# Peptides against a protein of PDB entry 7Z53: the designs that were tried, part 61

Target 1, 150 residues: chain A of PDB entry 7Z53
Amino acid sequence: PRIKNQADCIPFFRSCPACPGSNITIRNQINALTSFVDASMVYGSEEPLARNLRNMSNQLGLLAVNQRFQDNGRALLPFDNLHDDPCLLTNRSARIPCFLAGDTRSSEMPELTSMHTLLLREHNRLATELKSLNPRWDGERLYQEARKIV

## One batch from the design tools (peptide; made by RFdiffusion4, then SolubleMPNN)

Design b2_p17_7_s4 (from b2_p17_7, 8 letters changed)
Fold by OpenDDE base, seed 3:
Structure b2_p17_7_s4 (fold): chain B 150 residues (1-150), chain A 17 residues (1-17)
Amino acid sequence: as target 1 above (150 residues)
Amino acid sequence: SAEEELERKATELALQP
């Protein structure tokens, strides 16, 4: 049985990162709300982040995937490269850094991480299919068209 | 569209017994 009254739900977190009371935190909250409509939690709401989330090694319009780990041959989110990685700090024995996603909370909530992973896979699937259907499209076109579908 | 569908499905599952 599940909790039927959402007002009584207790949020669950796997990690407890420090959240600065800066404009960054406010922007992150706004981005999280807008992600419900535009999938900015997957693609990023800022261009520098969006570029870091993409695979720029080819013209296939793919999102970047983890280079160290796979899940039974399937893609996982790439790791972030934080100076003081909160995921490493909260669990020093695991030695697993935070995932890189459009929402910085991706590593805090397992459900969010899972959803991002699924959408990552779906984007790459769509981009691959679009490449097959439209061989003349470059990576930018493939990425944008796949993003519109997701 | 996929995101909206996933969010909807997640909500439905969360409300199930």
Scores: peptide ipSAE 0.034, ipTM 0.483, DockQ to the pose 0.026; fails the geometry check
Fold by OpenDDE base, seed 1:
Structure b2_p17_7_s4 (fold): chain B 150 residues (1-150), chain A 17 residues (1-17)
Amino acid sequence: as target 1 above (150 residues)
Amino acid sequence: SAEEELERKATELALQP
């Protein structure tokens, strides 16, 4: 759910607010917001995770996108592949699995999910534009250059 | 930066009812 009571929210580190009445703890929100500074929430801070967040099927330097759903033709975060998916277990009626992102808590707060989605789209947009400008760059170069711009 | 712009957009979306 979106933040309803903005008066009880305070900004932390950047322009994003932290709300004590949120579905996650303030500590989790602060940690997530700090990760935004270096975009680690999008790309992952660990190499194994970072690789799983990339589209390795081509040399376009793209981040992986959801293979089942789109938002009016726009990319969504990929689903994680968890044996015991807590998102499915918590809300069995919704039947929506957890999203995979650089921040493992992305599915706990819809606001983070939205932010990650926007940054995912921006990265892929940048990578696509860089490919057009530099057609000889490989996927690694495109990925890294797009990451630096974000 | 692009990141800062997207942060603003994400915040606006998050704060919507």
Scores: peptide ipSAE 0.024, ipTM 0.523, DockQ to the pose 0.032
Fold by OpenDDE base, seed 2:
Structure b2_p17_7_s4 (fold): chain B 150 residues (1-150), chain A 17 residues (1-17)
Amino acid sequence: as target 1 above (150 residues)
Amino acid sequence: SAEEELERKATELALQP
């Protein structure tokens, strides 16, 4: 579905901004979908990134969420901390940095961002439920078990 | 399953920008 009011949209960085619907965008979408099996686009394939995607402030096994913004009370992806943030360069007036996710392409397409957001929410939901069912599990166990379910 | 539902949703989002 298309967002009708573009003024309220989050700006995204595109590798080929002049090629919406091109093979590049299609391939990116397919790549995101193909990696869905292991959900690496959400959790990250590299340990340093994976750690940065986690909420390490508690033992709840949660993924980190945006600390500045929410979507009608629901979680959004955290912002990345890039020195030369391409998302900021795409639209300086919007002043919205790239999101941090398991895939660096997360901020290139709103659809991918949305998917990652949904999976973020699902992980955190699962982790929360698992904590309720297994109160003795620590954050690592909760994170891993939720990750396996997602 | 939750995964299947999310997969379906992801597919819909990806294919219907």
Scores: peptide ipSAE 0.026, ipTM 0.488, DockQ to the pose 0.031
Fold by OpenDDE base, seed 5:
Structure b2_p17_7_s4 (fold): chain B 150 residues (1-150), chain A 17 residues (1-17)
Amino acid sequence: as target 1 above (150 residues)
Amino acid sequence: SAEEELERKATELALQP
């Protein structure tokens, strides 16, 4: 995805070196990313991770969002709390930790990060709407129902 | 589905460097 404001760039820890830009390479990359995107990357496939990705401070069924940064008022992925954070080690001056998502690639590929961010926002939007429609639902119900819709 | 719509949006974003 295009970084419109380079001043707000967050460094990523890339596992692979940057490939030279070609139309074919870009198209292949997009196709590959699209094929890998599913809900498990947003919610986590394992229960312990899934719990860490949720906002457990309330009964709104929301996914956790970044508490330090927003994108023009819109939610961003939360940061992880790794002791040996590879993102911090990649660029010590930036001091930006890795993102927390359903898989570890969210901090490696900006395109994937963008996808996860969009799905995060959609989940939280749905959960909010479901809460309005079903005020008696607890956080677990809201989370599960929103997850099913996404 | 919401996922499909978001994938479309993400694809559009990915087309831009």
Scores: peptide ipSAE 0.029, ipTM 0.510, DockQ to the pose 0.030

Design b2_p17_8_s1 (from b2_p17_8 with M1L A6S R11L Y17F)
Fold by OpenDDE base, seed 4:
Structure b2_p17_8_s1 (fold): chain B 150 residues (1-150), chain A 17 residues (1-17)
Amino acid sequence: as target 1 above (150 residues)
Amino acid sequence: LDEFLSRFQPLTSPVTF
C-alpha cells in the first residue's frame, strides 16, 4: 500500500544493479561504499587538537605516529598524555596509555581505534605520495591536501 | 582492544604507512 504522508517515510534507496552480461536474468547488487567516513575523528575539529595530532618535526604533512610501538612496521596512533589515564587503569598489565586522536573515544572501542589507525596510515601514505608528486609542497599543503582526500 | 594491542611491537625500524 502507498503511504500517503511521505513525512512519515524513512528514505531507503536500492543499490544499482550489477550488469555482468548482456542478458541479465538475475539482478545482483553492486558492492559499493555509499557512505563516508567523517575523518574529523582523525584530524580533530579544533585547531589545538589538530596541531597535536600532526608531526611538526618536518615539512612532510604527516600525522603524528606512535613513538614507542609499531604494527609489523606500520604506524600506530600516538599516545595521549593524560595525568589520570583511564586506559592504563583499565588494563594494568598491558600498560598501554590512551591513544591520541581527533575523537576522544579512540581508545574506547577497538573498532574506532582500528579505523583511526587505518586512516592515520592512509593519510601519511597519501602525504608521502603527494610529496613525491609535488616536491615543492610544504608540510601544510601536504597535510591539507591529504586531509581533503581522506 | 586487547587483541589489537597484541599487535604492538617495539619500534625498532622506520615506520611505514
Scores: peptide ipSAE 0.057, ipTM 0.628, DockQ to the pose 0.462
Fold by OpenDDE base, seed 5:
Structure b2_p17_8_s1 (fold): chain B 150 residues (1-150), chain A 17 residues (1-17)
Amino acid sequence: as target 1 above (150 residues)
Amino acid sequence: LDEFLSRFQPLTSPVTF
């Protein structure tokens, strides 16, 4: 991709162009469904942050989820613990803190929040499936394998 | 914002993924 720093971007991707023959006016796109996806926004680009984003209470290889709220029974991003939480200050009546994610803008852009949430759910789904398939895998193995698939 | 906040439901059961 042209933009190298993708850690703070909304992860919407356009596949690479492919022009058959000599006709450059025909612009096809390569199938990118199996291409590598930079999920650094979900997992964190640094180890300390990555650990904070994980559920370390068990050996299931899960990412941490919100402990106060859910979305129709499904997981939401965990809350951060900011002293001067801008999300709380933005709407005092809502009383919703900022989310903890690999991107500090996760609570500023609903689109970004949604993508992080979906990928969080996908990781945890994958980790759960991998646990079922490989019951002897520990949390680290499950986390890493699920991360590779995402 | 209201629509977004409406999705937040208190956790009363195990979370599904």
Scores: peptide ipSAE 0.041, ipTM 0.538, DockQ to the pose 0.516
Fold by OpenDDE base, seed 2:
Structure b2_p17_8_s1 (fold): chain B 150 residues (1-150), chain A 17 residues (1-17)
Amino acid sequence: as target 1 above (150 residues)
Amino acid sequence: LDEFLSRFQPLTSPVTF
């Protein structure tokens, strides 16, 4: 069916098809986001974004956390710095900008925000524990190992 | 949404992971 009112639509994109040579009956999709299992929504699928999501101020392998707010002492996602922040525009009274995460949808759905926040906390917990177990590991090693466990 | 926003407290102490 044709949707006439484009303004009421959420802009979802269909990925490009890809067919393996051995089986043309199965149509695969090339996704911008990888699977939920690899937690790309937390770490990012692009290297520049992945670096921006990390805490690069130390060698602890941590993900960046919010520098303004916390949740009962627990970490929140860092804020992005968008030119025209849609999160600020939707609720001017709240004055909470969009979060920065591996998935751009993190601020579109509170459900995703919560999940990303929990996984952020889990990563940092794991990285901290790994540092205790392996004091000689640098930040890159800690980050990668924690990422594998999440 | 209001309940979610109420969870934001200013960062006054080290973050717990």
Scores: peptide ipSAE 0.052, ipTM 0.601, DockQ to the pose 0.609
Fold by OpenDDE base, seed 1:
Structure b2_p17_8_s1 (fold): chain B 150 residues (1-150), chain A 17 residues (1-17)
Amino acid sequence: as target 1 above (150 residues)
Amino acid sequence: LDEFLSRFQPLTSPVTF
């Protein structure tokens, strides 16, 4: 769902700013990527990945959500199933595996993880509303229509 | 990352959208 209050928000982390001089108005970012975010990071650009990101256990047109954790009752990204999970290897104390998303960078940067999570929730919200408005639509129709709106 | 991970709660009820 769309975030309605600050308590339901997920945290965003951004690159640190860098100003070489006191009189320089151009603000630089440290360790930042030069790409923009679109919905393709949520749905995936390859059909096999896109299918794995969907909830195929029903005809609701939903994206898959995490089955182990939630955020105050709200959805989190599903985990991937990697043999040598780099997320587990880099932080053994956290015991959180890499997330499954349309963008492989989702587990590398909390910023991307947050955006993926928000758009996941929005898709599922839209699909739910579309199902209510159009009860005869099957899962494929709901998924595609929600994807077009996002 | 630590702040994000701190938000994880075990799933005990259906997720709401």
Scores: peptide ipSAE 0.044, ipTM 0.585, DockQ to the pose 0.461

Design b2_p17_8_s2 (from b2_p17_8 with E3A S13A Y17F)
Fold by OpenDDE base, seed 2:
Structure b2_p17_8_s2 (fold): chain B 150 residues (1-150), chain A 17 residues (1-17)
Amino acid sequence: as target 1 above (150 residues)
Amino acid sequence: MDAFLARFQPRTAPVTF
């Protein structure tokens, strides 16, 4: 289990309310995600996050990968840089930060983490193959075309 | 090479597997 100490608290933060123009007695949560299927769980719903998810050190159109750990040579999700990282708070001894993905819930359960990791790997595979097929494509085009396929 | 990706090659380039 991720939390071994039963005395440890699980940090929960209440979602922000939506502010509709009408007087509503029922609290609605703000929607911070795209409303359509666009793989935003991989790429993010906002430009700043999308940029942080990309490997900007080259023109290969790749997503950023973990710089500390690999799975038998295979890429893992990069770590996030959260001020109050819930992953660090829930297991202070392991000192493993939350993963950075398009969906902030990428670290909530192993199944989600695995799916995000697989999609990250698939994007990078696609971008690499597209670069091989189209050597003249720049990093932006490679990223966008791989994103369209995912 | 994935057969699916073959459609993304330039028309002037042959498919290399």
Scores: peptide ipSAE 0.034, ipTM 0.517, DockQ to the pose 0.024
Fold by OpenDDE base, seed 1:
Structure b2_p17_8_s2 (fold): chain B 150 residues (1-150), chain A 17 residues (1-17)
Amino acid sequence: as target 1 above (150 residues)
Amino acid sequence: MDAFLARFQPRTAPVTF
């Protein structure tokens, strides 16, 4: 971890620079997103993250959901498993971890959290309905078809 | 059933053999 003393530090990091050449006059951040409108805020832009966002315990093509909390029976975003969780460090009384989503900013503002939650719910709704319509589809196909719709 | 999702219905009912 970059921060060794977590007693007086908040683990917010400046984005890594992109170094396209030897003569860098302008600092640009590394692009972490695709150039496509692909709902990467829900599914992630990288394969490892995308896998972590999926419910791999079954073949229903669902995204992972919170296992500790629900909103009146409705799914919430799963918690992230960050070593240096900024949500835990900034709000020590509530002791609620940051949410895991395709966008790392999912816990930055309640509005973002709500939108990510909504889209997660919509994906899971779509995957469930697609399974009902196509009982022979496997979890991968259900996930990908729901993703294409979203 | 969502009218949009109806497009994803299989064209043929699975012949249960």
Scores: peptide ipSAE 0.029, ipTM 0.562, DockQ to the pose 0.023
Fold by OpenDDE base, seed 3:
Structure b2_p17_8_s2 (fold): chain B 150 residues (1-150), chain A 17 residues (1-17)
Amino acid sequence: as target 1 above (150 residues)
Amino acid sequence: MDAFLARFQPRTAPVTF
């Protein structure tokens, strides 16, 4: 190997190829996102992630929020639970995990974190308002209707 | 109340029981 210092190296993996069709001469990667404009950056593109992003402790249709920190009483994104959390690995002294969002890049830069936080807050605001308007709606309906608005 | 959210109001009268 040309690189001897592995301590400062970030491993880089090539994306998995999509199945070749007829007349495809270019290697394309598998699409990991939904094909629709559905705010998947907030809600995720996969069902397991979407469930993890929800507050399942009640029937209010809310997204999960940070349990350790708040911004002047306002909600922050929940933390992810990654085995090899890159946020913990890059700054071991701060001990702050990466944020959990529909987009895995939510912790790459403050601007993305802010936008995801804003959209999470907006969803929860909408779900709360919808609950006030429709007291008989269950948590699933509240979540889906708020998601349609966002 | 946000005028936008008014469309999500119940269309039927609340069942009083």
Scores: peptide ipSAE 0.030, ipTM 0.482, DockQ to the pose 0.021
Fold by OpenDDE base, seed 4:
Structure b2_p17_8_s2 (fold): chain B 150 residues (1-150), chain A 17 residues (1-17)
Amino acid sequence: as target 1 above (150 residues)
Amino acid sequence: MDAFLARFQPRTAPVTF
């Protein structure tokens, strides 16, 4: 495991239980995510998070990208700004924050990080091409149409 | 241009690939 010291562990909490309407004794968790396939792992399930995931500095409909690092010119996930960032706690020497994505688990394992990064890149590619095709589209429409495609 | 995205072209403009 990456974490060798328990003092540097990333905290995880069990999901809250849903109360069954019947005599079902099986513990079900509350679903706090969107109820349909909408790529919420990329875009978030809540409006405040969705806004934070967007590049709001322009009207290009893009997702926010990392401002410190790139992968050979390609975008990476932006860093989150968490109070008591578990990624900073687990690797105090590197001082690399957790990534911000629609799914809070984006930094849990490299495979997830990679998939979120890929989908972020695809969204931004789509939004850019849609802007080229439709110069009169505003940032909201570009974002939503790219989101529909992803 | 991505062939898939061609469907998003403006109705008044020809498709340019």
Scores: peptide ipSAE 0.033, ipTM 0.558, DockQ to the pose 0.023

Design b2_p17_8_s3 (from b2_p17_8 with D2E A6S R7K Y17F)
Fold by OpenDDE base, seed 3:
Structure b2_p17_8_s3 (fold): chain B 150 residues (1-150), chain A 17 residues (1-17)
Amino acid sequence: as target 1 above (150 residues)
Amino acid sequence: MEEFLSKFQPRTSPVTF
């Protein structure tokens, strides 16, 4: 390799191109996000991620929350389970993994972390209130109705 | 809250208050 200092090198990969149906000469990337406003930053754009973001231990329709830390009794975002977690790599002393959210950027800056945390709390608040109003609703219905509101 | 939530009721299954 031309560059000998590998410690300061960052690998860079270009996005995969989309196949246009028309005579478009502009190279566009594949859109990996949902094509409509659906709060995908909270719930994810793919079903596997959406499932991982949910609390599947009960029928309350709640999003998963952090199991190690709380903010004065208030929920925080759950941690991700990445093989090469950039948060663990950049701060080895704290040993705090990146947060799991619908948007992968949730841990890139505190402002995004706070907004995702607020939306997670709001979803869980709404799901809890909907359960109180509709005791016979199952967890799936509670989750979907809360998601419609967020 | 109830008035706001009523706007998001499914047509096939209304939210009970």
Scores: peptide ipSAE 0.000, ipTM 0.262, DockQ to the pose 0.021
Fold by OpenDDE base, seed 5:
Structure b2_p17_8_s3 (fold): chain B 150 residues (1-150), chain A 17 residues (1-17)
Amino acid sequence: as target 1 above (150 residues)
Amino acid sequence: MEEFLSKFQPRTSPVTF
């Protein structure tokens, strides 16, 4: 069920059931992810999310990075813009939003955050190197070629 | 689609830098 009053609750939902429209009574889950190994944890499983994960301010094919914080000059995951951000609800004093990544679990624990950060950095490194090697490539090609390598 | 995907957001806590 959808929680309408979010003022003092952390929204969390179980997997939604898939209804096959057949006489099968087995409860299957709706798959919201890609079914193949495609680094969807980095790039997302849907086009709108994938677009939000990209730095669209230039033609360098880069993923978006945190605009408030860096790790000794190195990129961190960008913050998400969730309406009901569970990270903000958990510690309202810290006022640190959840991270945006292809995988929604990116903020669940530091180890996952680190892995997603590393993969984001690797993509951006690859895109940067590819730009150096291929100055005539546009941002879309750089992004896609880096994505193929990751 | 983003709203649907948001339903699978896990419980999280703030991360310190």
Scores: peptide ipSAE 0.000, ipTM 0.137, DockQ to the pose 0.034
Fold by OpenDDE base, seed 1:
Structure b2_p17_8_s3 (fold): chain B 150 residues (1-150), chain A 17 residues (1-17)
Amino acid sequence: as target 1 above (150 residues)
Amino acid sequence: MEEFLSKFQPRTSPVTF
Protein backbone atom coordinates (compact mmCIF):
# COMPACT_ATOMS: atom_id res chain seq x y z
CA PRO B 1 0.00 0.00 0.00
CA ARG B 2 1.07 3.59 -0.67
CA ILE B 3 -0.08 4.83 2.71
CA LYS B 4 2.82 4.44 5.11
CA ASN B 5 1.18 5.91 8.19
CA GLN B 6 -1.28 3.26 9.32
CA ALA B 7 -2.18 5.21 12.44
CA ASP B 8 -4.13 7.84 10.52
CA CYS B 9 -7.65 7.22 9.36
CA ILE B 10 -8.82 7.44 5.77
CA PRO B 11 -12.00 9.51 5.54
CA PHE B 12 -14.51 7.24 3.83
CA PHE B 13 -18.24 7.30 4.30
CA ARG B 14 -20.42 4.23 4.46
CA SER B 15 -23.47 4.14 2.21
CA CYS B 16 -26.69 5.07 3.94
CA PRO B 17 -29.40 2.41 4.20
CA ALA B 18 -32.69 2.84 2.38
CA CYS B 19 -34.63 1.67 5.46
CA PRO B 20 -37.63 0.08 3.76
CA GLY B 21 -40.56 -1.44 5.59
CA SER B 22 -40.21 -3.68 8.62
CA ASN B 23 -40.66 -6.84 6.60
CA ILE B 24 -37.47 -6.46 4.57
CA THR B 25 -34.49 -8.03 6.28
CA ILE B 26 -31.91 -7.38 3.58
CA ARG B 27 -30.09 -4.06 3.80
CA ASN B 28 -30.27 -1.92 0.67
CA GLN B 29 -28.44 1.33 0.10
CA ILE B 30 -30.01 4.61 -0.92
CA ASN B 31 -29.55 5.23 -4.61
CA ALA B 32 -27.80 8.56 -5.10
CA LEU B 33 -27.72 8.39 -8.89
CA THR B 34 -30.37 8.91 -11.52
CA SER B 35 -31.51 5.98 -13.61
CA PHE B 36 -31.16 8.05 -16.78
CA VAL B 37 -28.28 9.02 -19.01
CA ASP B 38 -28.52 12.67 -17.99
CA ALA B 39 -24.87 13.62 -17.49
CA SER B 40 -25.41 13.66 -13.74
CA MET B 41 -21.67 13.13 -13.36
CA VAL B 42 -21.35 16.72 -14.60
CA TYR B 43 -24.46 18.34 -13.20
CA GLY B 44 -25.16 16.32 -10.07
CA SER B 45 -28.21 14.29 -9.12
CA GLU B 46 -29.56 16.75 -6.55
CA GLU B 47 -30.63 20.37 -6.85
CA PRO B 48 -28.32 21.77 -4.14
CA LEU B 49 -25.29 20.20 -5.77
CA ALA B 50 -26.42 21.34 -9.20
CA ARG B 51 -26.66 24.90 -7.91
CA ASN B 52 -23.20 24.74 -6.39
CA LEU B 53 -21.82 23.57 -9.71
CA ARG B 54 -23.23 26.59 -11.55
CA ASN B 55 -21.75 30.03 -11.95
CA MET B 56 -24.46 32.15 -10.39
CA SER B 57 -22.53 35.43 -10.66
CA ASN B 58 -23.84 36.10 -14.16
CA GLN B 59 -26.56 35.14 -16.63
CA LEU B 60 -24.38 33.18 -19.03
CA GLY B 61 -25.52 29.70 -17.97
CA LEU B 62 -21.98 28.60 -17.19
CA LEU B 63 -20.70 26.01 -14.77
CA ALA B 64 -18.47 27.20 -11.98
CA VAL B 65 -14.73 27.01 -12.61
CA ASN B 66 -11.63 27.08 -10.48
CA GLN B 67 -10.82 30.56 -9.24
CA ARG B 68 -7.21 29.86 -8.26
CA PHE B 69 -5.82 27.83 -11.13
CA GLN B 70 -6.14 27.55 -14.89
CA ASP B 71 -4.60 25.28 -17.49
CA ASN B 72 -3.05 27.72 -19.95
CA GLY B 73 -6.20 29.82 -19.84
CA ARG B 74 -8.51 26.82 -19.85
CA ALA B 75 -10.93 26.19 -17.03
CA LEU B 76 -10.40 23.64 -14.29
CA LEU B 77 -12.98 22.14 -11.96
CA PRO B 78 -13.87 24.26 -8.96
CA PHE B 79 -12.69 23.15 -5.56
CA ASP B 80 -15.11 21.54 -3.17
CA ASN B 81 -15.78 23.02 0.24
CA LEU B 82 -15.99 19.93 2.39
CA HIS B 83 -15.69 20.08 6.14
CA ASP B 84 -13.52 16.97 6.12
CA ASP B 85 -11.91 17.22 2.71
CA PRO B 86 -10.12 13.94 2.00
CA CYS B 87 -7.68 15.63 -0.37
CA LEU B 88 -6.59 18.09 2.30
CA LEU B 89 -6.41 15.36 4.92
CA THR B 90 -4.35 12.95 2.85
CA ASN B 91 -1.98 15.45 1.22
CA ARG B 92 -1.26 18.10 3.80
CA SER B 93 1.79 19.47 2.00
CA ALA B 94 0.04 20.39 -1.23
CA ARG B 95 -3.01 21.85 0.54
CA ILE B 96 -5.15 21.35 -2.55
CA PRO B 97 -8.84 20.61 -1.93
CA CYS B 98 -10.79 18.00 -3.82
CA PHE B 99 -12.52 19.08 -7.00
CA LEU B 100 -16.25 19.63 -7.06
CA ALA B 101 -18.22 17.83 -9.77
CA GLY B 102 -21.50 16.02 -10.22
CA ASP B 103 -19.73 12.84 -9.21
CA THR B 104 -18.22 12.97 -5.73
CA ARG B 105 -15.37 10.76 -6.94
CA SER B 106 -14.07 13.43 -9.32
CA SER B 107 -10.71 13.56 -7.51
CA GLU B 108 -10.27 9.81 -7.08
CA MET B 109 -8.03 9.45 -10.13
CA PRO B 110 -6.54 11.81 -12.73
CA GLU B 111 -8.41 10.15 -15.59
CA LEU B 112 -11.75 10.81 -13.96
CA THR B 113 -10.76 14.37 -13.11
CA SER B 114 -9.77 14.90 -16.72
CA MET B 115 -13.10 13.66 -18.03
CA HIS B 116 -15.04 15.88 -15.66
CA THR B 117 -12.87 18.84 -16.64
CA LEU B 118 -13.43 18.12 -20.31
CA LEU B 119 -17.19 17.95 -19.92
CA LEU B 120 -17.23 21.13 -17.85
CA ARG B 121 -15.29 22.90 -20.57
CA GLU B 122 -17.64 21.56 -23.20
CA HIS B 123 -20.69 22.77 -21.30
CA ASN B 124 -19.22 26.24 -20.94
CA ARG B 125 -18.26 26.29 -24.60
CA LEU B 126 -21.77 25.28 -25.60
CA ALA B 127 -23.37 27.83 -23.30
CA THR B 128 -21.13 30.55 -24.72
CA GLU B 129 -21.97 29.60 -28.29
CA LEU B 130 -25.66 29.40 -27.48
CA LYS B 131 -25.48 32.88 -25.98
CA SER B 132 -23.88 34.16 -29.15
CA LEU B 133 -26.59 32.57 -31.27
CA ASN B 134 -29.40 33.57 -28.93
CA PRO B 135 -28.52 36.85 -27.21
CA ARG B 136 -31.98 37.10 -25.69
CA TRP B 137 -31.73 33.84 -23.74
CA ASP B 138 -31.31 34.13 -20.00
CA GLY B 139 -28.82 32.18 -17.91
CA GLU B 140 -31.24 29.45 -16.93
CA ARG B 141 -32.22 28.67 -20.49
CA LEU B 142 -28.59 28.72 -21.61
CA TYR B 143 -27.64 26.31 -18.85
CA GLN B 144 -30.51 23.93 -19.54
CA GLU B 145 -30.03 23.91 -23.29
CA ALA B 146 -26.30 23.33 -22.94
CA ARG B 147 -27.06 20.54 -20.48
CA LYS B 148 -29.43 18.92 -22.96
CA ILE B 149 -26.70 18.89 -25.58
CA VAL B 150 -24.02 17.44 -23.32
CA MET A 1 -15.13 18.69 -35.90
CA GLU A 2 -11.74 20.34 -35.59
CA GLU A 3 -12.80 22.25 -32.52
CA PHE A 4 -14.13 19.09 -30.93
CA LEU A 5 -10.98 17.14 -31.67
CA SER A 6 -8.80 19.95 -30.31
CA LYS A 7 -10.10 19.14 -26.85
CA PHE A 8 -8.25 15.85 -26.94
CA GLN A 9 -4.91 17.20 -28.06
CA PRO A 10 -1.94 16.34 -25.87
CA ARG A 11 -1.14 18.78 -23.13
CA THR A 12 1.85 20.97 -23.85
CA SER A 13 2.53 21.94 -20.25
CA PRO A 14 1.73 20.35 -16.91
CA VAL A 15 -0.86 21.68 -14.53
CA THR A 16 0.76 23.14 -11.45
CA PHE A 17 -1.18 23.21 -8.23
Scores: peptide ipSAE 0.000, ipTM 0.174, DockQ to the pose 0.049
Fold by OpenDDE base, seed 4:
Structure b2_p17_8_s3 (fold): chain B 150 residues (1-150), chain A 17 residues (1-17)
Amino acid sequence: as target 1 above (150 residues)
Amino acid sequence: MEEFLSKFQPRTSPVTF
């Protein structure tokens, strides 16, 4: 196995159960996400997370991107600032933190990372184009309109 | 894509959670 020390494993806990209102014996998890399709994997389901995912250094309505690495000039997901970052534990030599995304599982597997990266790039592309089409729009409007399209 | 975006009608209210 890649991880030899169990202390360096990524913690993975089962979702909390929801109390059924009927005699349903099937264990259902509590819905901790939004109830509608809103690309919450990109933008988060809560306002504090959504703010952390945004590039607040300007009024372009962009999502935050990685400040250390790029993929041939293309944006990558920003790093998270987790207290006990499991990604830092799994590779102590490289010391690469987990990625920050609307979905906390963004660093669980490369396929998820790739999808989140793609959608982040798409949002930023859309916001940039919307800014070009609507120069008078502020960052909040650009972000919200790009979000609606995604 | 430009044509698509040009047809997009912005809403006044933000997307909420």
Scores: peptide ipSAE 0.008, ipTM 0.318, DockQ to the pose 0.022

Design b2_p17_8_s4 (from b2_p17_8 with D2E S13A Y17F)
Fold by OpenDDE base, seed 4:
Structure b2_p17_8_s4 (fold): chain B 150 residues (1-150), chain A 17 residues (1-17)
Amino acid sequence: as target 1 above (150 residues)
Amino acid sequence: MEEFLARFQPRTAPVTF
């Protein structure tokens, strides 16, 4: 079937193929991610994304949170600033943007959104506790130490 | 919360395949 209403399409592109070094006939995608052990789903795999995920308004080492919505005072994922935001395109009436996380799939389903929200909250909790325990630590150290724990 | 969760609501316009 071909989607006739292009206005409500979610753009979905196949991953770029990796060039096989051997006679492997199986199409493998290029690995564009760091190891899952470093919690790249929370922090991103690239430095520019990692910066965008951080709350840079202070030196508390926190991740950025939603500025419009909260869950009974608890943080939610921030919105992304995508040029062609598929979330805005697919539901024009609600006008809720996609969520920003280390994993671009954070907005695909509620379960992923919930998991990313949980990990974001945990990071911010850890960073806050670390700040309490180590008042002299700067925002970078707080962020990195919280990241190591997560 | 309800407005936030609107992200996961069905699309307003029908998609015809």
Scores: peptide ipSAE 0.009, ipTM 0.315, DockQ to the pose 0.033
Fold by OpenDDE base, seed 1:
Structure b2_p17_8_s4 (fold): chain B 150 residues (1-150), chain A 17 residues (1-17)
Amino acid sequence: as target 1 above (150 residues)
Amino acid sequence: MEEFLARFQPRTAPVTF
């Protein structure tokens, strides 16, 4: 294991139970994902998360990007704003928060982070191109049409 | 095609956090 200090706790959250009003004795988890291929890993499965993932400072239909760091001018995932951020808790020296994406596991491994970053970049590229082709479209339409393409 | 492929080009430098 890479964790040297085993005295510290790893901040993991247990899945919430579904509490049907019926006499079901078997514990089921709440489903947090859609049953559709809808790119929810990029856009989230819930409206509050979806809003947090969007750049609401303009009407370009873009996803939010990192404000502190870029990859040679290319966008990175925005940081999350968690009260108990596992990235901050586990790596106190780097002081880098976890990334915010539609999937909460976006910071679990570099490969996953890379895929989320790629899809974020693709969305923003598509939204930008759609704006160029359709100057009269508002930010909501640009976002939704880019989302449909992704 | 070139623009599409350019998005998948390897990074020239590591990301420093």
Scores: peptide ipSAE 0.000, ipTM 0.175, DockQ to the pose 0.049
Fold by OpenDDE base, seed 5:
Structure b2_p17_8_s4 (fold): chain B 150 residues (1-150), chain A 17 residues (1-17)
Amino acid sequence: as target 1 above (150 residues)
Amino acid sequence: MEEFLARFQPRTAPVTF
């Protein structure tokens, strides 16, 4: 069910059932993820999300990074821009938003956040090195080639 | 950094689903 009144709720949704239109009484789930190992946890499973995960301000093929915080000069996951951010509801005093990654679970626990951060850093490292090796490559090619390696 | 890591602190507000 869709929550219509979200004024003070966490918008947490269960998997949607697939309705094949057949007389099959077995409840199947709609798969919202890619079915193959493609690092979708880094890049997302849908084009709009993938685009939001990219740094589109330049032609370096980089993923977007946190604009408020760094780890001794090293990149951190960017914050998401959720209308109803569940992370803001858990600790309203800290006012730290959820993190944006290809996997929506990036904010569930520190271990997941760390893994997503590492993979983001690795992509950006690869894209940077690829740019050094191939100065004539544009941002799209750099992004795609780094993505192929990850 | 400390403020960033505050995301992983225990919940201080009630959560409604």
Scores: peptide ipSAE 0.009, ipTM 0.309, DockQ to the pose 0.039
Fold by OpenDDE base, seed 3:
Structure b2_p17_8_s4 (fold): chain B 150 residues (1-150), chain A 17 residues (1-17)
Amino acid sequence: as target 1 above (150 residues)
Amino acid sequence: MEEFLARFQPRTAPVTF
């Protein structure tokens, strides 16, 4: 197709196929998510993402929060740091980057953003309470115990 | 909050495929 307006054109790529072990004729994509219920929508399915989602500036076991915006003193999702941020590309006037969460869909609709924000707040609430109950716990233990509860 | 929610405002131009 002769697309004349390349400024509003978004490239589309098909997902990588999984290798079928049997005579499966259906093309399945590679599963990039964890195989068990572990709140990966909050914490990510991979270690590098999980680290980026954490507040590493202290030993409180908290998730990272937005540094620019708050909701009446309540935490919001942090922004992602994407080179080609689709949120910046699709809404140039607002200049608001995509949100960083365990699930990349956190920025696709307000309902998902709200749910991820609530779960982030709940984790941070739990980690804070666990610190109060267990003052000798380090940040890693606080994070993991809060994660087990969520 | 308004600036935060501006992320979800409709784009000014349609996406062409």
Scores: peptide ipSAE 0.009, ipTM 0.332, DockQ to the pose 0.034

